# Ledger of designs, part 90: peptides against a protein of PDB entry 3OIQ

Target 1, 212 residues: chain A of PDB entry 3OIQ
Amino acid sequence: KNRIFVSSSKDFEGYPSKAIVPVQFVALLTSIHLTETKCLLGFSNFERRGDQSQEDQYLIKLKFKDRGSERLARITISLLCQYFDIELPDLDSDSGASPTVILRDIHLERLCFSSCKALYVSKHGNYTLFLEDIKPLDLVSVISTISTKSTNSSKHSSSELISECDLNNSLVDIFNNLIEMNRDEKNRFKFVKLIHYDIELKKFVQDQQKVL

## One batch from the design tools (peptide; made by RFdiffusion4, then SolubleMPNN)

Design b1_p19_7_s1 (from b1_p19_7, 11 letters changed)
Fold by OpenDDE base, seed 2:
Parts: structure tokens; C-alpha cells; sequence
Structure b1_p19_7_s1 (fold): chain B 212 residues (1-212), chain A 19 residues (1-19)
């Protein structure tokens, strides 16, 4: 079955009440929830959804049923946090208790762009997204991709026909939503409060703000 | 909460993910 690119978490409202569908999306990491019994990652495109919180629009479950899956989940969290310079307690502590990690509002300090592959699984109209793969995206590369209007169809023959256009459009939409949040005085998100706010990001945001 | 809704959804979907 072909993997479906998802541009909005609202797309799942139209999905079958009983299905298994491979999906892919790009979003910002907003939360990490690791306990003794579960591992969840929250992502968002910050699409306006009325009065609902814009965080955790995509809640992704990591399999956490046995020692092997638990280890894989902990390694995944560690590697993501290392990539994004997110400080974690030592997950490898020889103390036989698995450390609890609860991080929220990650996007207020760091823009953690991620390309996610997940399995949409539904029953009786309820659904869960199970993580299959995650690729962290470099912010400089994201900015470059948006700025250059990359028409370079790299014919990488991956049988997963995710259009480069869908990825680019989603990245643009995320930045546009962040710009709107930054303009709103009531919104906690501000680009200048990002730990990695530099001259390149500043210039990019200023240039994008002129088009909106 | 989103977490409570997720925990409820998991009870129905885990069996389908393991098959």
C-alpha cells in the first residue's frame, strides 16, 4: 500500500473507522512523554483549530510492550534529544528504574522539524498513530529548501511517491502559522525567545513576514 | 485531555497493530 502524505491532522477525521493506513507528515516536535509504561511524541503544524491547543495535533505512540521495544523507544528519544540539543536526564542510569521524561512546549525554545512515518490504526472511530520512522530535519536545510523554491525533483526512485511539493508546502505552512503566532501578543511563541535564534533565522522570518 | 483520549484509543487499537 502506498504511504499517504498528511498535510493536516484534520485529514484523520475523514479516515475509515476501521483501517490500517501508512502515513507520513512533517511537523514540529512539541512534547515528549516517556514513563515506565508508555512513550508518546507530540507534534504540531500549528494549524488553527478554534479554541483548542495548537500543540500535540499529532500524538504518536512508540511501541512499549517488552524490553526490546522499551529500549528502542528510549534510544529513539535519546537520539532525537541529542540531535535537537534537548537536555534529558541520563536514560542509561544503572538504577533499574527507567527515567521519566515529560517535556512540553518544546517549540517555545527550539524549532524541532521532523519528518515522521506512522501507521494510522483505527477501530470504532478511534485511532492511534504508531511511529514507524522519524527523521529530524536541520533548520538551516528547512530554511534553504523554502527559500530556493527547490524545483529540483531529485529522481530518488523511492517507491514512496511523496511529492517534494507536499513537503515544501507543509514547511511553508508551519512557518506561516509560527509568524501568525509571533504577531499575536497573547501567544507565548516568539521567534526571539528561541535558543537558536540567529541572524539567518531572523532574516528569513523578516522576509517571510513581508509576504503575509 | 489529549492523553486520556489517547489512552482510551490505545485500548481499542493495540490489538490491531500487533496482528
Amino acid sequence: as target 1 above (212 residues)
Amino acid sequence: SLLEKQEENEKFTEELYEK
Scores: peptide ipSAE 0.298, ipTM 0.893, DockQ to the pose 0.836
Fold by OpenDDE base, seed 1:
Structure b1_p19_7_s1 (fold): chain B 212 residues (1-212), chain A 19 residues (1-19)
Amino acid sequence: as target 1 above (212 residues)
Amino acid sequence: SLLEKQEENEKFTEELYEK
């Protein structure tokens, strides 16, 4: 079955009430919810949805039913946090107590771009997104990808890869949404408050603001 | 909350994900 690229979490409103659909998207990591019984990742593209919160537009569940799946979930969280320089408590505490991790508003301190593969699973009009794969994206690579309009559609016609066009469009949309949030005095998001705010990101934002 | 809605959705969808 072909994997569907999703540009908006609103696309799921048009999906079948009973289906299993492989999907992929790119978004910013906004939250981590790890408890004794569940593991959830929140993502957003910060698409404007009226008065609704722009956080956790994609709520992704990790399988958390047995010792093997729980271990995989914890390893996944640890690796993501290591990649993005997110400080976590030691998940391997000798005390046998599974540490609870609840992080929110991650995007206010760090831009954690992630390419996700998930299963959309629906029944009776309700749906859950289950994580299949996650690839963290380097911010410098994201900036370079947006800045270089890759006119070279490399014909990597492999049905498993996100089209370069779909990826680039979604990355541009995310940055445009962040620029709008940064301009809004009521919005908590500000680029200058990011821990990793550097000269490169500053220049990119300034250049992108001239196009909007 | 979004979490409460997710917990409700999970009750209906877990059986399909396990198959």
Scores: peptide ipSAE 0.298, ipTM 0.893, DockQ to the pose 0.860
Fold by OpenDDE base, seed 3:
Structure b1_p19_7_s1 (fold): chain B 212 residues (1-212), chain A 19 residues (1-19)
Amino acid sequence: as target 1 above (212 residues)
Amino acid sequence: SLLEKQEENEKFTEELYEK
């Protein structure tokens, strides 16, 4: 089955009440919820949804039912946090107690861009997104990709071009939404409060703000 | 909460994901 690129979490409102659909999206990591019984990742593109919280628009479940799936979930969380310089408590603590990790509002301190592959699974109009694959994206590479795309229509295959266009449009939309949040005095998000706020990000934001 | 809604969704969908 072809994987569907999803630009908005609202797209799922139009999905079948009973289906299994492979999907892909790009979003910012907003939350991590690891307990003894479950593992969830929250993502958002910060699309405006009226007065609703813009956090956790994509709630992704990792399989967490047996020792093998629990181990895979813990390794996935450790690798993501290592890539984004997110401090975690030691998940391998010799104490036999499974450490609980609850992180929220990650986007207020770090822009953790991630390309996610998931299975949309629905029954009786309820759905769950199950993680299949995750690729963390480097912020410098994201900025470079957005800045250069205005000129290079290189002749890649039509399917690769569509996926690259969809990815880049979603990255632009995320930055535009973050710029709007940064301009809103009531919004907690501010670029200058990011731990990794540098001259390159500052310049990029200033250049994008002139177009909006 | 979003978490409570997710836990409800998981109860209905988990059986379909494991088949």
Scores: peptide ipSAE 0.296, ipTM 0.891, DockQ to the pose 0.860
Fold by OpenDDE base, seed 5:
Structure b1_p19_7_s1 (fold): chain B 212 residues (1-212), chain A 19 residues (1-19)
Amino acid sequence: as target 1 above (212 residues)
Amino acid sequence: SLLEKQEENEKFTEELYEK
């Protein structure tokens, strides 16, 4: 089945009221919600949506209905947090209660670029995005990809491959949105407040700001 | 909330995802 690249979570407003559609997007991780009964990941591209919170534009559910799926969800969260250097509260608390992790506003401290594959599942006009796969993206690799203007579109014209253009455009759009947020005095997002704000990111942001 | 909306959506969609 052909996977659809999604550039905006608004695209889902035009999707069928009863469907199962494999989708893929790139976005920043904004929230983690792990409880005893649920596992959710929030993502955003920070597309302007009026006065609404720009967080959690893509709310992705991990399957969490049996011991196997719960374990997979917990491992997925642990691996993501390890990759992005996100401090989890000690999941190893000897209290036999499954630790609750509720992290919000992750993008205020860390740019956690992620390529997500999900199933869009709709019924009666309501939809859920179920996680199929997640790939964390290295920030240096993201910066390099945008900077090199990779014209090497190897036209692997298989209708299932995300065009290298779609990925690059989405990454550029995310950075442009973050630059706009950084310029807004009312917005809490500031590049200089990122824990990993270095000379490379600083230079990249300064260079992108000249194009906007 | 987004979570409340998601919970409502799950009630209708989980059955389709599991089939």
Scores: peptide ipSAE 0.297, ipTM 0.893, DockQ to the pose 0.872

Design b1_p19_7_s2 (from b1_p19_7, 10 letters changed)
Fold by OpenDDE base, seed 5:
Structure b1_p19_7_s2 (fold): chain B 212 residues (1-212), chain A 19 residues (1-19)
Amino acid sequence: as target 1 above (212 residues)
Amino acid sequence: SLLEKEEENEKYTEDLYEK
């Protein structure tokens, strides 16, 4: 089945009210919600949506129904947090209660670029995005990809391959949106408040700001 | 909330994901 690249979570407003559609997007991780009964990941490209919160534009559900799926969800969260250097509250609390992790506003401290594959599942006009695969993206690699203007679109014209153009455009759009947020005095997002704000990111942001 | 909307959507969509 052909996987559809999604550039905006608004695209889902035009999707069938009863469907199963494999989708893929790139976005920043904004939230983690792990409880005893649920596992959710929030993502955003920070597309302007009026006065609504720009967080959690893509709410992705992990299957959490049995010990196997719960374990997979917990491992997925642990691996993501390890990759992005996200401090989890001590999951090892000796209280036999499954640790609850509720992290919000992750993008205020860390730019956690992620390529997500999900199933769009809809019924009666309601939809859920179920996680199929997640790939964390290295920020240096994202910066390099945008900077090199990779014109090497190997036209593997198979209708199933996300064009390198779609990925690059989405990454550029995310950075442009973050630059706009950084310029807005009312917005909490500031590049200088990122824990990993270095000379490379600073230079990249300064160079992108000249194009906007 | 987004979570409340997810909970509502789950009731309708989970049966399709498991099939």
Scores: peptide ipSAE 0.237, ipTM 0.868, DockQ to the pose 0.886
Fold by OpenDDE base, seed 1:
Structure b1_p19_7_s2 (fold): chain B 212 residues (1-212), chain A 19 residues (1-19)
Amino acid sequence: as target 1 above (212 residues)
Amino acid sequence: SLLEKEEENEKYTEDLYEK
């Protein structure tokens, strides 16, 4: 079955009330919720949705039902946090107590771009997104990808890869949404408050603001 | 909350993800 690229979490409103659909998207990591019983990742593209919170537009569940799936979830969280320089409590605590991790508003301190593969699973009009794969994206690589309009659609026609066009469009949309949030005095998001705010990101934002 | 909605949705979708 072909994997569907999703540009908005609103796309799911048009999805079948009973289905299993492989999907993929790119978004910013906004939250991590790890408890004794569940593991969730929140993502957002910060698409404007009226007065609704722009956080956790994609709520992604990791399988957390047995010791094997729990271990995989914990390893996944650890690796993501290591990649993005997110400080976690030691998840391998000798106390046998599974540490609870609740992080929110991650995007206020760090831009954690991620390419996700998930299963949309629906029944009776309700749905859950289950994580299949996650690839963290380097911010420098994201900036370079947006700045270089890759006119070379490399014919990587492999049905498993996000088209370069779909990826680039979604990355541009995310940055445009962040620029709008940064301009809004009521919005908590500000580029200058990011821990990794550097000269390269500053220049990119300034150049992108001239196009909007 | 979004978490409460997810917990509600999970009750209906878990049996399809395990298959």
Scores: peptide ipSAE 0.237, ipTM 0.868, DockQ to the pose 0.872
Fold by OpenDDE base, seed 2:
Order: structure tokens, then C-alpha cells, then sequence
Structure b1_p19_7_s2 (fold): chain B 212 residues (1-212), chain A 19 residues (1-19)
């Protein structure tokens, strides 16, 4: 079955009440929830959803049922946090208790762009998104991709025909949503409060703000 | 909450993901 690119978490409202559908999306990491019994990642594109919170629009579950899956989940969290320079307590502590990690509002300090592959699994109109793969995206590369309008159709023969246009459009939409949040005085998000706010990001945001 | 909804949904979807 072909993997479906998802541009909005609202797309799932139209999905079958009983299905298994491979999906892919790009979003910002907003939360990490690792306990003794579960591992969840929250993502958002910050699409306006009325008065609902804009974080965790995509709640992604990591399998956490046995020692092997738990280890894989902990390694995944560690590697993501290392990539995004997110401080974690030592997950490898010889104290036989698995450390609890609860991080929220990650987007207020760091823009953690991620390309996610997940399995949409539904029954009786309820659904869960199970993580299959995650690729962290470099912010400089994201900015470059948006700025150059690079329709560079790299003919990588991967049978997963995800349109490069869909990825680019989603990245643009995320930045546009962040710009709107930054303009709103009531919104906690501000670009200048990002730990990695630099001259390149500043210039990019200023240039994008002129088009909106 | 989203977490409460996920915990509820898990009861219905877990068996389908393992197959």
C-alpha cells in the first residue's frame, strides 16, 4: 500500500473507522512523554483549530510492551534529543528504574522539524498513530529548501511517491503559522525567545513576514 | 485530555497493530 502524505491532522477525521493506513507528515516536535509504561511524541504544524491547543496535533505512540520495544523507544528519544540539543536526564542510569521524561512546549525554545512515518490504526472510530520511522530535519536545510523553491526532483526511486511539493508546502505552512503566532501578543511563541535564534533565522522570518 | 483519549484509543487499536 502506498504511504499517504498528511498535510493536516484534520485529515484523520475523514479516515475509515476501521483501517490500517501507512502515513507520513512533517511537523514540529512539541512534547515528549516517556514513563515506565508508555512512550508518546507530540507534534504540531500549528494549524488553527479554534480554541483548542495547537500543540500535540499529532500524538505518536512508540511501541512499549517488552524490553526490546522499551529499549528502542528510549534510544529513539535519546537520539532525537541529542540531535535537537534537548537536555535529558541520563536514560542509561544503572539505577534499574527507567527514567521518566515529560517535556512540553518544546517549540517555545527549539524548532524541532521532523519527518515522521507512522501507521494509522483505527477501530470503532478511535485511532492511534504508531511510529514507524522518524527523521529529524536541520533548520538551516529547512530554511534553504523554502527559500530556494528548489523543485529539485531528485529522482530517488523510492516507491513511496511523497511529493516534494507536499513536504515543501507543509514546511511553508508551519512557518506561516509560527509567524502568525509570533504576531499575536497573547501567544507564548516568539522567535526571539528560541535558544537557536540567529541572524539567518531572523532574516528568513523578516523576509517571510513581508509576504504575509 | 489528548493523553486520556490516547489511553482510551489504545484499548481498541493495540490488537490491530500487533497483527
Amino acid sequence: as target 1 above (212 residues)
Amino acid sequence: SLLEKEEENEKYTEDLYEK
Scores: peptide ipSAE 0.236, ipTM 0.868, DockQ to the pose 0.809
Fold by OpenDDE base, seed 3:
Structure b1_p19_7_s2 (fold): chain B 212 residues (1-212), chain A 19 residues (1-19)
Amino acid sequence: as target 1 above (212 residues)
Amino acid sequence: SLLEKEEENEKYTEDLYEK
């Protein structure tokens, strides 16, 4: 089955009430919820939804039912947090107690761009997104990709199922939404409060703000 | 909460993901 690129979490409102659909999206990591019984990742593109919270628009479940799936979930969380320089408690603590990790509002401190592959699974109009694959994206590479969008992409025959256009459009939309949030005095998000806020990000934001 | 809604959705969808 062909994987569907999803530009908005609202697209799922039009999906079948009973289906299994492979999907892909790009979003910012907003939350991590790891307990003894479940593992969830929250993502958002910060699309405006009226007065609703813009966090966790994509709630992605990792399978967490047996020792093998629990181990895979813990390894996935560890690798993501290592890539984004997110401090975690030691998940391998010899104490036999499974460590609980609850992180929220990750986007207020770090822009954690991620390309996610998931299974949309629905029954009786309810749905769950199950993680199949995750690729963390480097912020410098994201900025470079958006900035060079006007030049003929050399046909690198990467067998990547994502249209380069769909990826680039989603990345632009996320940055535009973040710029709007940064301009809103009531919004907690500010670029200058990011731990990794540097001269390159500052310049990029200033240049994008002139077009909006 | 979003978590409560997810836990409700999971109860209905988990049997389809495991098949």
Scores: peptide ipSAE 0.233, ipTM 0.865, DockQ to the pose 0.879; fails the geometry check

Design b1_p19_7_s3 (from b1_p19_7, 9 letters changed)
Fold by OpenDDE base, seed 5:
Structure b1_p19_7_s3 (fold): chain B 212 residues (1-212), chain A 19 residues (1-19)
Amino acid sequence: as target 1 above (212 residues)
Amino acid sequence: SLLEKEEENEKYTEDLYEE
């Protein structure tokens, strides 16, 4: 089945009220919600949506119905947090209760770029996005990809491959949205408050700000 | 909340994901 690249979570408003559609997007990880019964990941591209919170525009569910799926979900969260240097509260609390992890506003401290594959599943006009695959993206690689204006679209014209253009456009849009948020005095997001704010990111942001 | 909306959506969509 052809996977659809999604540039906006508004695209789902036009999707069928009863469907299963494989989708892919790139966004920043904004939240993690792991309880005893659920595992959710929030993502955003920070597209302007009026006065609504720009967080969790893509709410992605991990299957959490049996010990196998629960284990996979917990491992997925652990690996993501390890990759992004996200401090989890000690999951090893000897209290036999499954540790609850509720992290919000992750983007205020860390830019966690992620390429997500999901299933859009809808019934009666309601939909859920089920995680199929997640690839964390290195910030240096994201910056390099945007900076090089990679015109090497290897036209692998298979209708299933995301165009390098779609990925690059989405990454640019995310950075542009973050730059706008950084300029807004009312917005909590500031690049200088990122834990990993370095000279490279600073220079990149300064160069992008001149184009906007 | 987004979580409340997810919980409502889950009731309708989970069966279709398992089929």
Scores: peptide ipSAE 0.200, ipTM 0.854, DockQ to the pose 0.889
Fold by OpenDDE base, seed 3:
Structure b1_p19_7_s3 (fold): chain B 212 residues (1-212), chain A 19 residues (1-19)
Amino acid sequence: as target 1 above (212 residues)
Amino acid sequence: SLLEKEEENEKYTEDLYEE
């Protein structure tokens, strides 16, 4: 089955009440919820949804039913957090107690861009997104990709199922939404409060703000 | 909460993901 690129979490409102659909999206990591019984990742593109919270627009479940799936979930969380410089408690603690990790509002401190592959699974109009694959994206590479969008992409025949146009449009939309949040005095998000806020990000934001 | 809604959705979708 062809994988569908999803630009908005609202797209799922139009999906079948009983289906299994492979999907792909790009979003910011907003939350991590790892307990003894479940593992969830929250993502958002910060699309305006009226007065609703813009966090966790994509709630992605990792399979967590047996020792093998639990191990895979823990390894996935560890690798993501290592890539984004997110401090975690030791998940391999010899104490036999499974460590609980609950992180929220990750986007307030770090921009964790991620390309996610998931299965949309629905029954009786309810749905769950199950993680199939995740690729963390480097912020410098994201900024470079958006800034160079006007020059002929050399046909790198990467067999990547994502249209380069769909990826670039989603990245631009996320940054535009973050710029709007940064301008809103009531919004907690501010670029200057990011731990990794540097001269490159500052310049990029200033240049994008002139176009909006 | 979003978590309560997810836990409700999971109960209906989990069987279909394992098939």
Scores: peptide ipSAE 0.196, ipTM 0.851, DockQ to the pose 0.882
Fold by OpenDDE base, seed 2:
Structure b1_p19_7_s3 (fold): chain B 212 residues (1-212), chain A 19 residues (1-19)
Amino acid sequence: as target 1 above (212 residues)
Amino acid sequence: SLLEKEEENEKYTEDLYEE
């Protein structure tokens, strides 16, 4: 089955009440929830959804049923946090107890762009998104991609025809939503409060703000 | 909450992910 690119978490409202659908999206990491019994990742594109919280629009579950899946989940969290420079307690502590990690509002300190592959699994109108793959995206590369409008059709022969246009449009939409949040005095998000706020990001935001 | 909804949904979707 072809993987479907998802531009909005509202797309799932139109999905079948009983299905297994491979999906892909790009979003910002907003939360990490690792306990003894579960592992969840929250993502958002910050699409306006009325008065609802804009974080965790995509709640992604990692399989956490056996020692093998638990280990894979912990390694995944560790590698993501290392990539994004997120401080975690030592997950490898010899204390025999799996450390609990609960992080929220990650986007207030760091823009953690991620390309996610997941399985949409539904029954009786309820659904879960199970993580299949995650690729962290470099912010400089994201900014460059948006700025250059590079329709560089790298003909990578991966049979997953995800339109480069869909990815680029989603990245633009995320930044536009962040710009709107930054302009709102009631919103906690501010670009200048990001730990990695630099001259390049500042210039990019200033240039994008002129178009909106 | 989203977490409560996920915990509820898990009861219905877990079996379908293992098949």
Scores: peptide ipSAE 0.197, ipTM 0.852, DockQ to the pose 0.829
Fold by OpenDDE base, seed 1:
Structure b1_p19_7_s3 (fold): chain B 212 residues (1-212), chain A 19 residues (1-19)
Amino acid sequence: as target 1 above (212 residues)
Amino acid sequence: SLLEKEEENEKYTEDLYEE
C-alpha cells in the first residue's frame, strides 16, 4: 500500500471511519508522555486552528503492551532525546520502577524537527496514530534544505520516501507558522528563547521574515 | 484533553492494530 504524505492533521477528518492507512508527515516534537502503561509523542506543524492549542496536533502512540514493546518505546525515547539534547532521567533505574517522563512545550526551548511514519488506525470514526518509524532532522540541514530550493527533484521515485517537494513545503510552512507565533506578543514561542538560537538560525529567520 | 481523547480512541482501535 502506498504511504500517504500528510501536510495537516485536519486531513484525518476526511479519512475512512474504519481503515488502516500508512501515513507520513514532518513536524516539530512538542511533547513526550511516558508512563508505566503508555508512551505518546506529541507533534505539531503549528497550523492555525482557531482558538485551539497548536500543540500535539499529531498525537503518536508507541506500542506499549509487553516487555518487548515497552523496551523498544523506552529506547526510542532515549535515542530521540539524545539526538535533540533533551535531558531525561535515567530510564534504566535499578529500582525496577519505570520512570515517568512528562515533557511539554518542547518547541519553546528546542526545535526538534522529525520525519514520522505512522499507521492511521480507525474504527467507528475514532482513530489512533501508531508510530512505525521516526527520523530526527538536523536543524542546520532543515535550514539548508529550505534555503536551497532544490529544483533538482532527484527521481528517487521509491514509493517509500517523502517527495522532496512535500518535505520542503511542510518545513517552510512550519517555519512560517513559527515566525507568525514569534510576531504575536501573546504567543509564548520566541526564537530568541531557544537554547540553540545561534547566528545561523537568526539570519535564516530574518531572511525568511522578509518574504512573509 | 487530547490525552483523554486518545485514551477513548484507543479502546476502539487497539484490536485493529493487533490484526
Scores: peptide ipSAE 0.198, ipTM 0.853, DockQ to the pose 0.876

Design b1_p19_7_s4 (from b1_p19_7, 8 letters changed)
Fold by OpenDDE base, seed 2:
Formats: C-alpha cells, structure tokens, sequence
Structure b1_p19_7_s4 (fold): chain B 212 residues (1-212), chain A 19 residues (1-19)
C-alpha cells in the first residue's frame, strides 16, 4: 500500500474506523514519555485547534511488549536525544531498573524537526499511531530547504511517492505557526528563548515574518 | 488526557497491529 503524507493531524478524523494505513508526516518533537511499560513520542505542527493544546497533535507509540522492542525503544530515544542535544538521564545505568524519562514542551527550548513514518491502526473509531521509522532533520537543512524553494528532484528511487512539495509545505506551515505563536504575548513559545537561537535562525525568522 | 485516551485506544488497536 502507498504511504500517505499527512499535513494535519485532523486528517485522521476522516480515516476509517477500522483500518491499517501507512502514513508519513513532518513535525516538531514536543514530548517524550518513556516508562517501564510504555514509550510515547509527542509531535506537533502547531496547527491552531481552537482552545486545545497545540502540543502532542501526533502521539506516536513505540512497540513496548518484550525485551527486544523495549531495547529498540530505548535506543531510539537515546539516538534522538543525542541528535537534538537533549539531556537524558543515563539510560544504560547498571541499576536493573529501566529509567523513566518524561520530557514536555521540548519545542520551547529546541526545534526538533522530525520526519516520521507510522502505522495508523484503528478499531471502533479509536486509533493508535505506531512508529515505523523516524528521521531527525537538521535545522540548518530545514532553513535552507525553505529558503531556496529548491525542487531538487533528487530522484532517489524510494518507491514511496512522497511529494517533496508536501514536505516543504509542511515545514513552511510549521514555521508560520511558530511565528504566530512568537507574536502572541500569551504564548510561551519565543524564538529568542531557544537554546540554539543564532544569527542564521534570527535572520530566517525576520525574513519569514515579512511575508506573513 | 491525551495519554489516557492513548491507553484506551491501545486496548482496541493492539491486536490489529500484531496481525
């Protein structure tokens, strides 16, 4: 089955009440929830949804049923946090207790752009998104991609017809939403509070703000 | 919460993900 690119977490409201659908989206990592029994990743594109929290619009589950899946989940979290320079407690502590990690509001300190592949699994109108693959995206590369409008059709023969346009549009939408949040005095998000806020990001934000 | 809703959804979807 072809993988569907998802531009909004509202798209799932129109999905079948009983289905398995491969999906892909790009979003910011907003939360990590690792316990002894479960692993969840929260993502958001910060699409306005009335008075609802803009965090965790995509709640993605990692399989956590056996020692193998638990190990894979822990490794996934470790690698993501290493990539984004997120401080974790030592997950490898020789204390036979699996460390609990609960991080929220990650986007307030770091813009962690991620391309996610997941399975939408539904029954009786309830659904779960199971993680299949995650690719962290470099912020400089994201800024460059948006700025250059480069339809660099690198014909990588990935049999997954994901429109480069859909990815780019979603990245633009995320930045536009962040700019709106930054302008809102009631919103906690501010670009200047990001740990990695530099001259390049500042210039990019200033240039994008002129178009909105 | 979103977590509580996920835990509820898991109970209904887990079997379909294992198939």
Amino acid sequence: as target 1 above (212 residues)
Amino acid sequence: SKLEKEEENEKYTEDLYEE
Scores: peptide ipSAE 0.225, ipTM 0.866, DockQ to the pose 0.855
Fold by OpenDDE base, seed 5:
Structure b1_p19_7_s4 (fold): chain B 212 residues (1-212), chain A 19 residues (1-19)
Amino acid sequence: as target 1 above (212 residues)
Amino acid sequence: SKLEKEEENEKYTEDLYEE
């Protein structure tokens, strides 16, 4: 099935009112909402949307209907948090109450770049994005990918190719949006407040700021 | 809220995801 690369969550406004569409996007993880009854991941590319919160532009649902799906959701959250060095409360607490995890504004402390595959499911003009796959992206790898004008599109087969161009453009757009947020005195986002703010990220941001 | 909207959307879309 042809997977559509999505550069903006506004693209869904033009999608059919009754459809199942496989989609893919790249964004920053902004929130985690794990309760006894649901699991949601919030993502954003920080596209300007007027005065609305730029967080959770993509709300991605994990299936959470049975013990198997709940376990998969919890494992997914644990692995993501482990990869990004996000401190979670012990999800394995022997207290038979499933721990509630509500994390917001993750991007204020950590840049958690993620490549997401999801199903857009629409009925009656409402839609839900169901997670199919998630790949965390290493920040050093993201920086290197943007910095190297990767002209080497490995010609994988025509129908499912996320253009390396689409991925790179989305990563550039995210950084540009973060640079704009960093320049805005009213915006809470500041690169210097990131826990992982190092000399490499500092240099990269300084170099990108000269192009904007 | 965005979460309330997601809970509303879920009621309409969940059946289609299970088919």
Scores: peptide ipSAE 0.221, ipTM 0.864, DockQ to the pose 0.876
Fold by OpenDDE base, seed 4:
Structure b1_p19_7_s4 (fold): chain B 212 residues (1-212), chain A 19 residues (1-19)
Amino acid sequence: as target 1 above (212 residues)
Amino acid sequence: SKLEKEEENEKYTEDLYEE
């Protein structure tokens, strides 16, 4: 089955009430919910949804039903947090209880771009997104990708271009949404409050703001 | 909450993910 690129989590409203659909999206990591019984990752592209929360637009479940899947989930979280410099509470607490990790609003401190592959699984109109694969994206690489492709829109070569165009368009849309949030005085998101806010990100944001 | 909705959805979808 071909994997479907998803630009909006609203696309799922049109999906079959009983289906298994492999999907892919790019979004910012917004939350981590690791307990003794579950592991969830929240992602968002910050698409405007009226009065709805822009956080956790994609809620992705990691399989967490046995010791093997739990271990894999914990390792996945540890590796993601290590990659994004997210401080986790010491998971190695000598107290044999696996620590609970509940992080929210990650995007307020760090832009954690991630390419996710998931299975959309639905029954009776309810759906769950199960994580199949996650690739963290480097912010410098994201900025460079957006900056370079804004100039090369002319080469229509058909099939491999769709996924790459979709990825780039989604990355641009995310940044545009973040710029709008940054301009909104009521929005908590501000680029200058990011821990990793540097001269490169500042320049990129300033240049993108001129186009909007 | 979103989490409560996902926990509810999971009860219906977990079986289909294992098939």
Scores: peptide ipSAE 0.226, ipTM 0.866, DockQ to the pose 0.848; fails the geometry check
Fold by OpenDDE base, seed 3:
Structure b1_p19_7_s4 (fold): chain B 212 residues (1-212), chain A 19 residues (1-19)
Amino acid sequence: as target 1 above (212 residues)
Amino acid sequence: SKLEKEEENEKYTEDLYEE
């Protein structure tokens, strides 16, 4: 089956009540929930949804049923946190107790752009998104991609199932939503509070704010 | 909570992911 690119987590409201659908989206990592029994990743594009929390719009489950799946989940979390420079407690502590990791509001300190592949699995109108693959995106590369939107796609025949247009549109929408949140005095998100806030990000935000 | 709703959804969908 072809993988569907998802621009909004509202798209799932129109999905079948009993299905397995391969999906793909781009969003910011907002939460990590690793316990003894489960592993969840929260993502958001910060699309406005009235008075509802804009965090964890995509809640993604990692399989966590046996020692093999638990190990894969822990390795996935470790690699993501290493890539985004997120401090984790030592997951390999010799104490035999599986460490609990609960991180929330990650987007308030770091912009962790991620391209996710998942399985939408539904039964009786309830659904779960199961992680199949995750690609962390470098912020400098994201900024460069948005800024160069007008230059001819060199036909690198990379069989990447995402249209370059869908990826670029989602990245622009996320930044526009973050700019709106930054302008709102009631919103906790501020670009100047990001740990990695630099001159390049500052300039990019200032240039985007002139178009909005 | 969002987590409680997800735990409920998971219980109903897990069997279909293992098939």
Scores: peptide ipSAE 0.219, ipTM 0.863, DockQ to the pose 0.861

